Peptides against a protein of PDB entry 7Z53. Designs and how they scored, part 17

Target 1, 150 residues: chain A of PDB entry 7Z53
Amino acid sequence: PRIKNQADCIPFFRSCPACPGSNITIRNQINALTSFVDASMVYGSEEPLARNLRNMSNQLGLLAVNQRFQDNGRALLPFDNLHDDPCLLTNRSARIPCFLAGDTRSSEMPELTSMHTLLLREHNRLATELKSLNPRWDGERLYQEARKIV

## One batch from the design tools (peptide; made by RFdiffusion4, then SolubleMPNN)

Design b1_p10_6_s4 (from b1_p10_6, 4 letters changed)
Fold by OpenDDE base, seed 1:
Structure b1_p10_6_s4 (fold): chain B 150 residues (1-150), chain A 10 residues (1-10)
Amino acid sequence: as target 1 above (150 residues)
Amino acid sequence: STVDFLEKLR
């Protein structure tokens, strides 16, 4: 890389290329997103990720929250479990892993982190209210109905 | 940064 001081850089990896043919003049990345508004930035676009984003320890239909930190009792995004966590590599003193969200860029910008946090809180709020209104709903239905509202 | 923010919450 051109930048010698890599301590100030976030070690992002470039997206995999989409190579439709042999004579490629334009390098396109693979699109892993949905083509419609489904809040995939919050819930993920793939089922394995979606499951990891959920609190599966109960039947409340909640998204997973941070287990180490809270904002005055309010939920924060859960940490990811990356083998080579770029957040840990960037700031070794802080020892704070990257956040887990539907959007992989959730830890790139505080603004994105904040938005994801707000949407996570809103989902959990909605799921909680839906549970209150519909006590017989299971966790899956609560999650899906809250997701539809978000 | 988000990291800085979390550090302040300790």
Scores: peptide ipSAE 0.019, ipTM 0.472, DockQ to the pose 0.250
Fold by OpenDDE base, seed 2:
Structure b1_p10_6_s4 (fold): chain B 150 residues (1-150), chain A 10 residues (1-10)
Amino acid sequence: as target 1 above (150 residues)
Amino acid sequence: STVDFLEKLR
């Protein structure tokens, strides 16, 4: 059945199924994510995404932050640039796009958004402190060292 | 929702 009130809906699409051989009665999903240990939910699993999540405008090793909104001066996740943005379909009047994060689910619920935001802030805090302690480090080293700590 | 969260930050 088609749900008419889209304002109360979160667009969610099924992933590709996995076929476990003889037991095809239970639909399993293909997992294309990396391990949680590498914090790919924050930094991305693919190099192009990882680069887009970084602030490449300077050599401070920071992650990109939202350019339109802040939480009392504190950083928020940057917006994604999707051709068919599902977040814009949820509430067309608000015109708020999905957040960009390593985990594509970052905009599905406020809890995920909050956790990713906290980790973003922590990375940037760490990178800033590392820069203070090691003024000669470049942006790549600052980013990688902060990432290792997170 | 994420939208509701951001609206509260305006």
Scores: peptide ipSAE 0.017, ipTM 0.473, DockQ to the pose 0.220
Fold by OpenDDE base, seed 3:
Structure b1_p10_6_s4 (fold): chain B 150 residues (1-150), chain A 10 residues (1-10)
Amino acid sequence: as target 1 above (150 residues)
Amino acid sequence: STVDFLEKLR
């Protein structure tokens, strides 16, 4: 392989094929994302990821935020916990992990990171406002209603 | 990169 240091290889897996029939002339991948516009890049397309993206420590329906860094008091995306974190591998001195978002590519470029950050902030803003308007709503309802608006 | 983004926010 071109990369000599195999210890720092980034795990990469080929998508599973969609095999609808016996006469397969064109290989298509299985769609692993939701089939409708639902801001899955923010909330995730799978339940385990969606739960990890949420702040489950309270009943405010908030998304999880970074616990180490803030932007002048404003929230940032939480860090992921990857086995071989490519962000940690690219700059070991900085020791900054990749961000956790619904889209695994959230840390690949600043523009995408910023967009996810804005949407996270917007969700949390909406959830907070919904809580003020509906004090009796639980965290699940707040989260879902905010998600519908985003 | 993530690091570059965070540095710009400081």
Scores: peptide ipSAE 0.019, ipTM 0.527, DockQ to the pose 0.218
Fold by OpenDDE base, seed 5:
Structure b1_p10_6_s4 (fold): chain B 150 residues (1-150), chain A 10 residues (1-10)
Amino acid sequence: as target 1 above (150 residues)
Amino acid sequence: STVDFLEKLR
């Protein structure tokens, strides 16, 4: 390590090494704070946003999903409720609002939207499975545990 | 965009 005096350091580590057994010299990192995949973009960085991204109508620990559209029965990101929605202004005929996501760029980048959607689906899948395995868990615990796994 | 993404899914 570059820092020789460890007494001056706060013991806060964000990542751990992930070394495949192959001759690949590339050192990958595992997120030590949350998960291998940083899904913070899905859950939001601020508490108010994080709450808005959750389905608070039940105790299933689920993320909110789109109420108007589905992808062959699969969940999509919920729409935001913006006063001057730029997505609505971009294509007034389509009348498709911007998505509500942890990353504000979700509606600007289809690749990011796809990733958010996939991770949202995975979270809800995990939360559902966790509920089946642990019927006594409340919505908060289900949400947090699913979030840790994602 | 959101619209493009949704159209791709249809």
Scores: peptide ipSAE 0.019, ipTM 0.428, DockQ to the pose 0.188

Design b1_p10_7_s1 (from b1_p10_7, 5 letters changed)
Fold by OpenDDE base, seed 2:
Structure b1_p10_7_s1 (fold): chain B 150 residues (1-150), chain A 10 residues (1-10)
Amino acid sequence: as target 1 above (150 residues)
Amino acid sequence: LDRVTLPSNK
């Protein structure tokens, strides 16, 4: 590598390019996100990711929360399980993995992480309220109804 | 935000 001292490096991984035709003078990224307003940054644009973001331990329609850390009793984003976790490499002493969200950029900066966290909490709040109002709704109904409100 | 890799150069 061009930089010999790897200890001070921030790992970046370039996204895949989009090559639409003969005019390849400008490198564009592939966009795999859903095109409609659906809060895909919270819920994901693909079903496997969406399932991983949900709390599957109950029928409350909740999104998964961090199992190791809380913020004064309030939820934080769950950790991802990346093969080459860039967050672990950024600060080796902290040993904090990247967060898991619908948007893969959720750990890019604290401001974005905070917004994801707030929306996570809001979904779970909505699902909880919907459960109170509709006790017979199952987890799928609660999740989908809360998702529509967000 | 976009992520960019540096050119490989040994």
Scores: peptide ipSAE 0.010, ipTM 0.409, DockQ to the pose 0.018
Fold by OpenDDE base, seed 3:
Structure b1_p10_7_s1 (fold): chain B 150 residues (1-150), chain A 10 residues (1-10)
Amino acid sequence: as target 1 above (150 residues)
Amino acid sequence: LDRVTLPSNK
């Protein structure tokens, strides 16, 4: 290999190309997200991911929160479980894995992570309030109604 | 995610 010291490498994968025509001058990426405004960055665009982002331990319609850390009692994003986790490789001394969100870029910038965190908290706040207003709603109803409001 | 390239100081 051209670069021998691979211990300092961060895994990076190029997006798949979109080929809309024969005379392509600009390389575009394939869009794998939902094509309408649905807060998919919070909830995910695929059902398996969406399920993994939910708190399934109760019928409160909540999104999953970090089980190891809190911010002065407030929720943080849950950790992902990635093979070759780029967050672990970026700062090996910190040993903090990437966050799990609907958008895979949730750990790319602190500002983006903060926004994801705020929207997570907002969803859970809404679900909690909806439960208070509608005690007979189950977890699925609470989750979907809160998702619609966000 | 938009990124702006800033000039390097050399």
Scores: peptide ipSAE 0.013, ipTM 0.430, DockQ to the pose 0.015
Fold by OpenDDE base, seed 5:
Structure b1_p10_7_s1 (fold): chain B 150 residues (1-150), chain A 10 residues (1-10)
Amino acid sequence: as target 1 above (150 residues)
Amino acid sequence: LDRVTLPSNK
């Protein structure tokens, strides 16, 4: 080994690789403690933001969706309510405000917008399925369980 | 009272 002082080495073992059916060259590791995807950009890292991203009108554990637009019946990210909305300045005629998400960059990068949208839909799909499987679960339980699966 | 049933991975 390159390091001669083996007595001071801490025996860390590399986790098993996650090998999906893709040609991705970046080695990802299996996470046994948390979900594979860090969805903090979807759910928010702060409690006030996390609450604002939820649909509080029912006990279905859903994330909030756009109230003005849909994508062929599928959900889109809700809009934020910023005083000085930079998204409105990019195209004044379109009048499309910034999206509300756990990551403030959601409206800066179309790639992030797409991923946030997909994960929003996946969460709501999971919550809906969990409600069907567990009719007695309340909104908090459904939200948390779906969040863990994502 | 409640179940702990999760969807299977696809």
Scores: peptide ipSAE 0.010, ipTM 0.422, DockQ to the pose 0.021
Fold by OpenDDE base, seed 4:
Structure b1_p10_7_s1 (fold): chain B 150 residues (1-150), chain A 10 residues (1-10)
Amino acid sequence: as target 1 above (150 residues)
Amino acid sequence: LDRVTLPSNK
């Protein structure tokens, strides 16, 4: 039966249907993403966040990396600047802030953190390679092209 | 002019 109290409902909007073959009976949504993988967890879904995740010190199209720590020479996620940083509050002695990523949960699970880290490194690798292949590309183009590949 | 070469993702 239908829920009588509308306040108990959460509104959902259904994506537009994809119309591949006429004989396909299973409804599927249109994929409007430029990449097979939605990397919004890495790049952010909002422009202000996306800008904060980028390295703006140069025109290399890189994502920002941790300025305090590295993993055997490899990049780690940058730290966030939260007013009430739950990571700092959890262990005062460690003084390790939460990571900054496109997904706010980046510091919640080690598995998620590692995934973000991996994709961060991959983006920067791609951007670096793209710069080598296309030395005249500016930072914005490098960033966007690398983002599309990820 | 500028090249349009894209590497593949691992």
Scores: peptide ipSAE 0.007, ipTM 0.391, DockQ to the pose 0.023

Design b1_p10_7_s2 (from b1_p10_7, 4 letters changed)
Fold by OpenDDE base, seed 4:
Structure b1_p10_7_s2 (fold): chain B 150 residues (1-150), chain A 10 residues (1-10)
Amino acid sequence: as target 1 above (150 residues)
Amino acid sequence: MEAVELPSNK
């Protein structure tokens, strides 16, 4: 081996290959984390977070929205309730908490914030429309069906 | 109003 000192080696384990289709010669790894597009950045990957992201005050299947601010009448991401909120710690004078989203990075860059906001709005739009089309659906079904579309 | 069921991807 070219490297004489094993201490200089970084252990790297190659991901398991996905079974290729009949004519695919490119080795792809198995995705064991999520489906290709599951919108986990919107809904979270864990049940406690997913519950916190939902508006549980009604049975409309909506995601939670900001209660303090709106964008020309349109919903914004809700604020998180972190014990040591880095957004509050960074600028104590502004007193603006970090946003709550499925992706913890939602407050790191405005671009991420905007995308999460957009998808939150889309979910709520879909859930609202689904409720209109299906008045008998409960909040859980509305949420899940909207989630499937998003 | 008839319920519009989305096709189940099952």
Scores: peptide ipSAE 0.000, ipTM 0.183, DockQ to the pose 0.022
Fold by OpenDDE base, seed 5:
Structure b1_p10_7_s2 (fold): chain B 150 residues (1-150), chain A 10 residues (1-10)
Amino acid sequence: as target 1 above (150 residues)
Amino acid sequence: MEAVELPSNK
């Protein structure tokens, strides 16, 4: 570790150095917190959240989807299960809970919601295709390989 | 719970 004195410094590392392959002396960085691709908005940055975002009812490696609503047969983000759900408080008539995503802000802006939904759909598409190509893969491998591609 | 379809953007 670069920081040995933990009394004066918080050892928080978000990125790692990437080795340049060319004569370019520019040091690149890779995400060191969540995944090779910084898709924490899709998969979460913590294991409990990541588990909640997954469809654990089968071995298809899919992310969880909304059980109440669909967009012309297309998946939407699942609802969160918050005790004090701010989305329920903001629009009491619609009674629509906040969405569960890797980013807690997924319900703050329609643009974010849309992007999260798109990435969720893409993950599930990839996982489905990977399952078709690799019938012997289990749900964990499908999830991880789809995650690597996203 | 039965899934409700959202209207398509025409």
Scores: peptide ipSAE 0.000, ipTM 0.211, DockQ to the pose 0.119
Fold by OpenDDE base, seed 3:
Structure b1_p10_7_s2 (fold): chain B 150 residues (1-150), chain A 10 residues (1-10)
Amino acid sequence: as target 1 above (150 residues)
Amino acid sequence: MEAVELPSNK
């Protein structure tokens, strides 16, 4: 193999199969994502993940942000809490966990991380501005209206 | 925990 250090490999798993129709002989994976262009890469495709991506400590409709690091005062993606965190496995010295986003691939490439970070910042900017314009809106409405704009 | 600033590439 070209890669000698297997300890730093990112683990990938085969997707579960979709239910085959009576005449379908080709194995297809189950679609675990929303079919719409709805920024599910930011907000998640499942309710538990969507909830974990939100800042639930207040009624500002914000997404959760990193609590350890910032970029010149600007928010970064929060860290995930994976049992077998591939980011911790691949870079044991830095001890930096993978980022949490709607797309699990958010930490696979810096370009993806950057895009997810940008969209997270934009959501939080929008939610903040919407709160300023509509002081009586609750956190759920702020979150949903910001999400509609993103 | 206070957020740590990432080094600027400037």
Scores: peptide ipSAE 0.000, ipTM 0.252, DockQ to the pose 0.121
Fold by OpenDDE base, seed 2:
Structure b1_p10_7_s2 (fold): chain B 150 residues (1-150), chain A 10 residues (1-10)
Amino acid sequence: as target 1 above (150 residues)
Amino acid sequence: MEAVELPSNK
């Protein structure tokens, strides 16, 4: 990194350029997200992330929720397991890690965090209702059908 | 982690 002292810094990395070539005069960023409307901000654009976002402890098709904190009994976003967690670096006294969501920017500002939390709650609500309506559906089908609705 | 473009210093 250009700045060596990171004690009071939030680590941000410059994006990789798309189509590096001698005739390219305008720097564009690589798009690493899905190109279709699939609510990837909730579910992720890559399979490993999508799996980490799911509650794999049951067959209810639910997204993972925070195991340490709740909002008056309501689910919050799970924490991420980043090696160099920028959220832990900003406020070391609070020791609150960044949230895990399909969009890695979920912890950038409270408004975005709130929206992802709402979408997570909505998915889990839908999956729960779908399970009630279709008791024979497995967790994968519940997850995918809820995802289609969101 | 999603890379964030730094603002241009121009």
Scores: peptide ipSAE 0.000, ipTM 0.212, DockQ to the pose 0.017

Design b1_p10_7_s3 (from b1_p10_7, 5 letters changed)
Fold by OpenDDE base, seed 2:
Structure b1_p10_7_s3 (fold): chain B 150 residues (1-150), chain A 10 residues (1-10)
Amino acid sequence: as target 1 above (150 residues)
Amino acid sequence: MDRVELPSNF
């Protein structure tokens, strides 16, 4: 790499290549996302990630929120638990981990973080209102119905 | 089966 001071750089790694069955010289990447519009940027494309994004401590169907910080009483994205957290590597003084969202790019720029935060808030708003309207619904149904609306 | 109720402000 031309840049020797890695402390000033965001570490990006190349995606896994798709193995072409043909003599295609163009390097394609493996698609790890759902191919349909399902708000996977909020909920993830894989079941383990989807579970980690949920508040599993209750039956309210809510997404997990930040436990350390809030924006004037409003929820923020939860922190991820990455072994080699790129956010910690790029800003060692702030010691703020990357945010956990359905899209791993949620911490790439403030605008993305803001949009993911907005959608998380909207899901939790919807789930709360759905619980009020349907008191007998369990947390799974509340989560799925809110997800269908988002 | 419970009727699906949506928020009025949606």
Scores: peptide ipSAE 0.000, ipTM 0.245, DockQ to the pose 0.024
Fold by OpenDDE base, seed 4:
Structure b1_p10_7_s3 (fold): chain B 150 residues (1-150), chain A 10 residues (1-10)
Amino acid sequence: as target 1 above (150 residues)
Amino acid sequence: MDRVELPSNF
């Protein structure tokens, strides 16, 4: 074996294979998330997460935003409420939790954080504009229509 | 059916 010391190994589990068609020679993994491009990185792939990502305090169809910090008046990603928040564990004095987004990797690197922040802002912009254009729309419709555009 | 109006600036 190339690695002699098992202590030098990291646990890595390969994704479950998708059922091959008759002519598929390449092993593909099964998609256990969403079946199409639906901006799940913004909205999550599961209903409980999707609900947590929404601003439920009003009927504007908005995503939740950071309540502690803003970027020159612009929204930031909300903080997550993880039991064992790795961001809090990394530097307890900073007390900056990980960000909540549709993708759990949103706090892994600044580039991801920035992209998720951008898309959150865009959703909220769209929902706001849609509300202006369609005053009779409820929060669910605003959210879903903004989501379709994003 | 209410007409779906989209923003002019995307």
Scores: peptide ipSAE 0.000, ipTM 0.295, DockQ to the pose 0.023
Fold by OpenDDE base, seed 1:
Structure b1_p10_7_s3 (fold): chain B 150 residues (1-150), chain A 10 residues (1-10)
Amino acid sequence: as target 1 above (150 residues)
Amino acid sequence: MDRVELPSNF
């Protein structure tokens, strides 16, 4: 690349090509999202992401929440751990990383951030209520049942 | 814009 100093650059990657065969005349991208109505914007479309979105420190079936900030005692989206975090690159004064959500666009605009935050809160509310109603349920069952409701 | 994580093999 012509740019030697990448520290000030927002990395943009072209979508990965789908290569179904040797005679490809039209470049298509790989679909990284589920085809289901499954609230993948909250839970992710892939197992590694889904695990990172979960609070694995307990058996309450909760999603992970921000450890640095809260909104009047209410949960916020956790921060992502990106090597080249575009949020850190664009807002050097605040030093606020991009949010981790099932949809990577969660940090593109406040409306998306708010909706993902709302759904995260609702999941955690549901998981908490389900735990109160079903004390013998484990964290996996609580998570999955809350996910089915969301 | 779909953030496609490049597989770790790149």
Scores: peptide ipSAE 0.000, ipTM 0.168, DockQ to the pose 0.029
Fold by OpenDDE base, seed 3:
Structure b1_p10_7_s3 (fold): chain B 150 residues (1-150), chain A 10 residues (1-10)
Amino acid sequence: as target 1 above (150 residues)
Amino acid sequence: MDRVELPSNF
């Protein structure tokens, strides 16, 4: 959808500089993402985000899911809790927050949202199956083994 | 080394 309202500011933050301590005159940003293929778009690149993406209410090793909406009984991405949520700013009538995922861009386009949703569902499917096969595994092990497969 | 059992339906 085209953003019709241009009156509201979209928060945009400049990346933090890397300060290598050398007389490098070129400003480089800090790499905020993992350096290997680890599905960080699903799980996040930082521990606090990774924790927020998890369902910590049980020991099933699941990712958190939307509590307000479902797709024919299937899980959707949870909502983020941003102070200045661009999704809320762009469509005040719908009052739908941005989605929380490992990649902050999860709400930029429906195709990306769909891929994140699919991978979240796949993780939760895997964790559920792993729990069935390994009833004695705790939630941490289930989460990590499901993550390893994804 | 605990044997990780993976689901057969990958």
Scores: peptide ipSAE 0.000, ipTM 0.253, DockQ to the pose 0.024

Design b1_p10_7_s4 (from b1_p10_7, 5 letters changed)
Fold by OpenDDE base, seed 2:
Structure b1_p10_7_s4 (fold): chain B 150 residues (1-150), chain A 10 residues (1-10)
Amino acid sequence: as target 1 above (150 residues)
Amino acid sequence: LDAVTLPSNK
């Protein structure tokens, strides 16, 4: 790397460029997200990611929550499992990996992380309420119905 | 969510 003092570096990874078209002077990023408003930042735009964001240990239709930490008993986002985790590299003493969410930017700033966390909690709240109202619904239906409400 | 643009820290 050009910069030798890596201790002062925040690791960033450059995204893939979009098609340049007729003007190659401005580099645009590829947008791989779903185009409609579906809270894909919470649930993901791809099925493998969506499955990883769900709690598959039961039939409650819940999103996965952090297994190591809570906020006064309230859920936090689950951690991702990245080979080169930029969050771990940013502050080596903290040893806090990046959060896993539908939006890969979930750990970029506290405000965004907070919103993801709140939406996670809201989904799980909704799923819980829906289970109470509809005890015969399975986890898939609970998840999808809560997702539609969010 | 909207994209966030931050200034460069050169």
Scores: peptide ipSAE 0.014, ipTM 0.437, DockQ to the pose 0.019
Fold by OpenDDE base, seed 3:
Structure b1_p10_7_s4 (fold): chain B 150 residues (1-150), chain A 10 residues (1-10)
Amino acid sequence: as target 1 above (150 residues)
Amino acid sequence: LDAVTLPSNK
């Protein structure tokens, strides 16, 4: 059944189709993501998103972490800043926005969120270790080298 | 882990 309360509707945009020449019977969307092997779900597939996922306040090559919450001192994913945040609309009393990650589905299910969180922590751990081993490396070098290892 | 669209019911 269709939802009758349209005031609580979440805006949704359909992906652009891939049109292969002559006979189009099945509609497929265009793939705009980089390879799964490069951990683009963590770092993003586009430069603007990748920059937003980084901690640019220092030269430690770290990914950005949540500024409101931690898990026993361990990092959590940063929050996104969406105008019509589906996570806020899902449970208005909780007032918890969606997480920001390289994969836009990071808040879809707890299992996926947990995996993103673990990889975030691993990157920051690696970057910290690399900084200790190579004190002269700047944030860009640390970020890229840690990204290669993940 | 793609989203699944449920069929519409009239």
Scores: peptide ipSAE 0.013, ipTM 0.421, DockQ to the pose 0.016
Fold by OpenDDE base, seed 5:
Order: C-alpha cells, then structure tokens, then sequence
Structure b1_p10_7_s4 (fold): chain B 150 residues (1-150), chain A 10 residues (1-10)
C-alpha cells in the first residue's frame, strides 16, 4: 500500500519487479523512463493547491479541466489565475494563461505539460470507471481511489 | 524529471 500521509514523510518506493520466472532468485526491476513525471506533482502536494486542482462542482471525483479549450474533445489542464501571468506576456494577443498544475513548471516545459495532461486524463478516466462500478461512492472516495491507482 | 508512479497494490 502507498503512504497516504504526505505531511509526515517523503515517500520512497522500490522499483517495480520484473519477474522473469518463478525459478529466478534474482529480483530484477523494470526500467523507468527518464522523463517520467511523479503523479504527486499532478495532484499537488499542498492541500490548497490540491483542492484547486479538483473539480468541486460535482461528486464525480474528477480533476479540474480547462474550460476554454480541448484537444479534439480531450481534456487539457485548467488555467491558473496569476496576477502577473508570464504566459500572457509571451503572446499578448493570444491571451493564453499559464496552466494550473501541481508543478509550477507545467507551463515551461512542453514535455512536462504533456505528461500532466495525460495523467489528468487518466485520473478522470479512472474516476469515471470507478463511478460506473461503484455508483454509491461519493466524490471524495472516487478521487482518492483514482489517485491511488494512478 | 520526477520519480515514476508505481502501480497500486489492490
């Protein structure tokens, strides 16, 4: 099981085992992608930020999505509300704010933005499936269970 | 950049 309380400690996990067979005594590990993003940065490590990243308009346990734009019907990260938004200064005519994510770098590195977007979509997919399987679960339960799976 | 998320054990 995962460590749920992020306020008391920093969670460290051993690499997933790559089990080649039952007769092998050496435990190998699955190689991780160098550019992979920690899901903790998707959900936010601070409680106020974590709440802002959630869709609190319903009991579906979803993360908030962009309300202005979509990617061919697929979700994009929601926009932040910064007083001095540097993203708005890059192209003043486009009026595109910075994205809101658990990582402030989400609008600086396209690769990071992409990974956060994908994990956002995966969370919402999982939450939707969990709601279908468990109709009586409330939004908090759906959110937490989906977060645990991601 | 950051650590990979491991699958849940459920």
Amino acid sequence: as target 1 above (150 residues)
Amino acid sequence: LDAVTLPSNK
Scores: peptide ipSAE 0.017, ipTM 0.372, DockQ to the pose 0.028; fails the geometry check
Fold by OpenDDE base, seed 4:
Structure b1_p10_7_s4 (fold): chain B 150 residues (1-150), chain A 10 residues (1-10)
Amino acid sequence: as target 1 above (150 residues)
Amino acid sequence: LDAVTLPSNK
């Protein structure tokens, strides 16, 4: 092998190919996710973070929303609670903390912030509609089903 | 529903 120092290697594992034995020319990986879109940037990829992103005050399966601000009545991302919040330091007069999202970079790129906001709103919309359609579903079911749809 | 491509890099 060209690289002799194994200590400098980064371990990579190639995903299993989808449709083994097919005549497709493009190698596709198997999607093990239950949803078509990996929305881990919205919901969080770690359970503690995922719980913090949820509204646990009710059984509606909603994601947490900003408690201080709204955008013309529409939800904004909740604020994080960082010990050393870099967003507060960038503009001391504004006193706006960083947003909390599944992606820690949510406040760094306006485009990402906007998209996170949209997907937050969409999740909560879906959860609300799912509650209407399935009134016996608890918050966990509503959250999971909405998450799968997003 | 819809698939959205989010930016991954700065």
Scores: peptide ipSAE 0.011, ipTM 0.459, DockQ to the pose 0.028

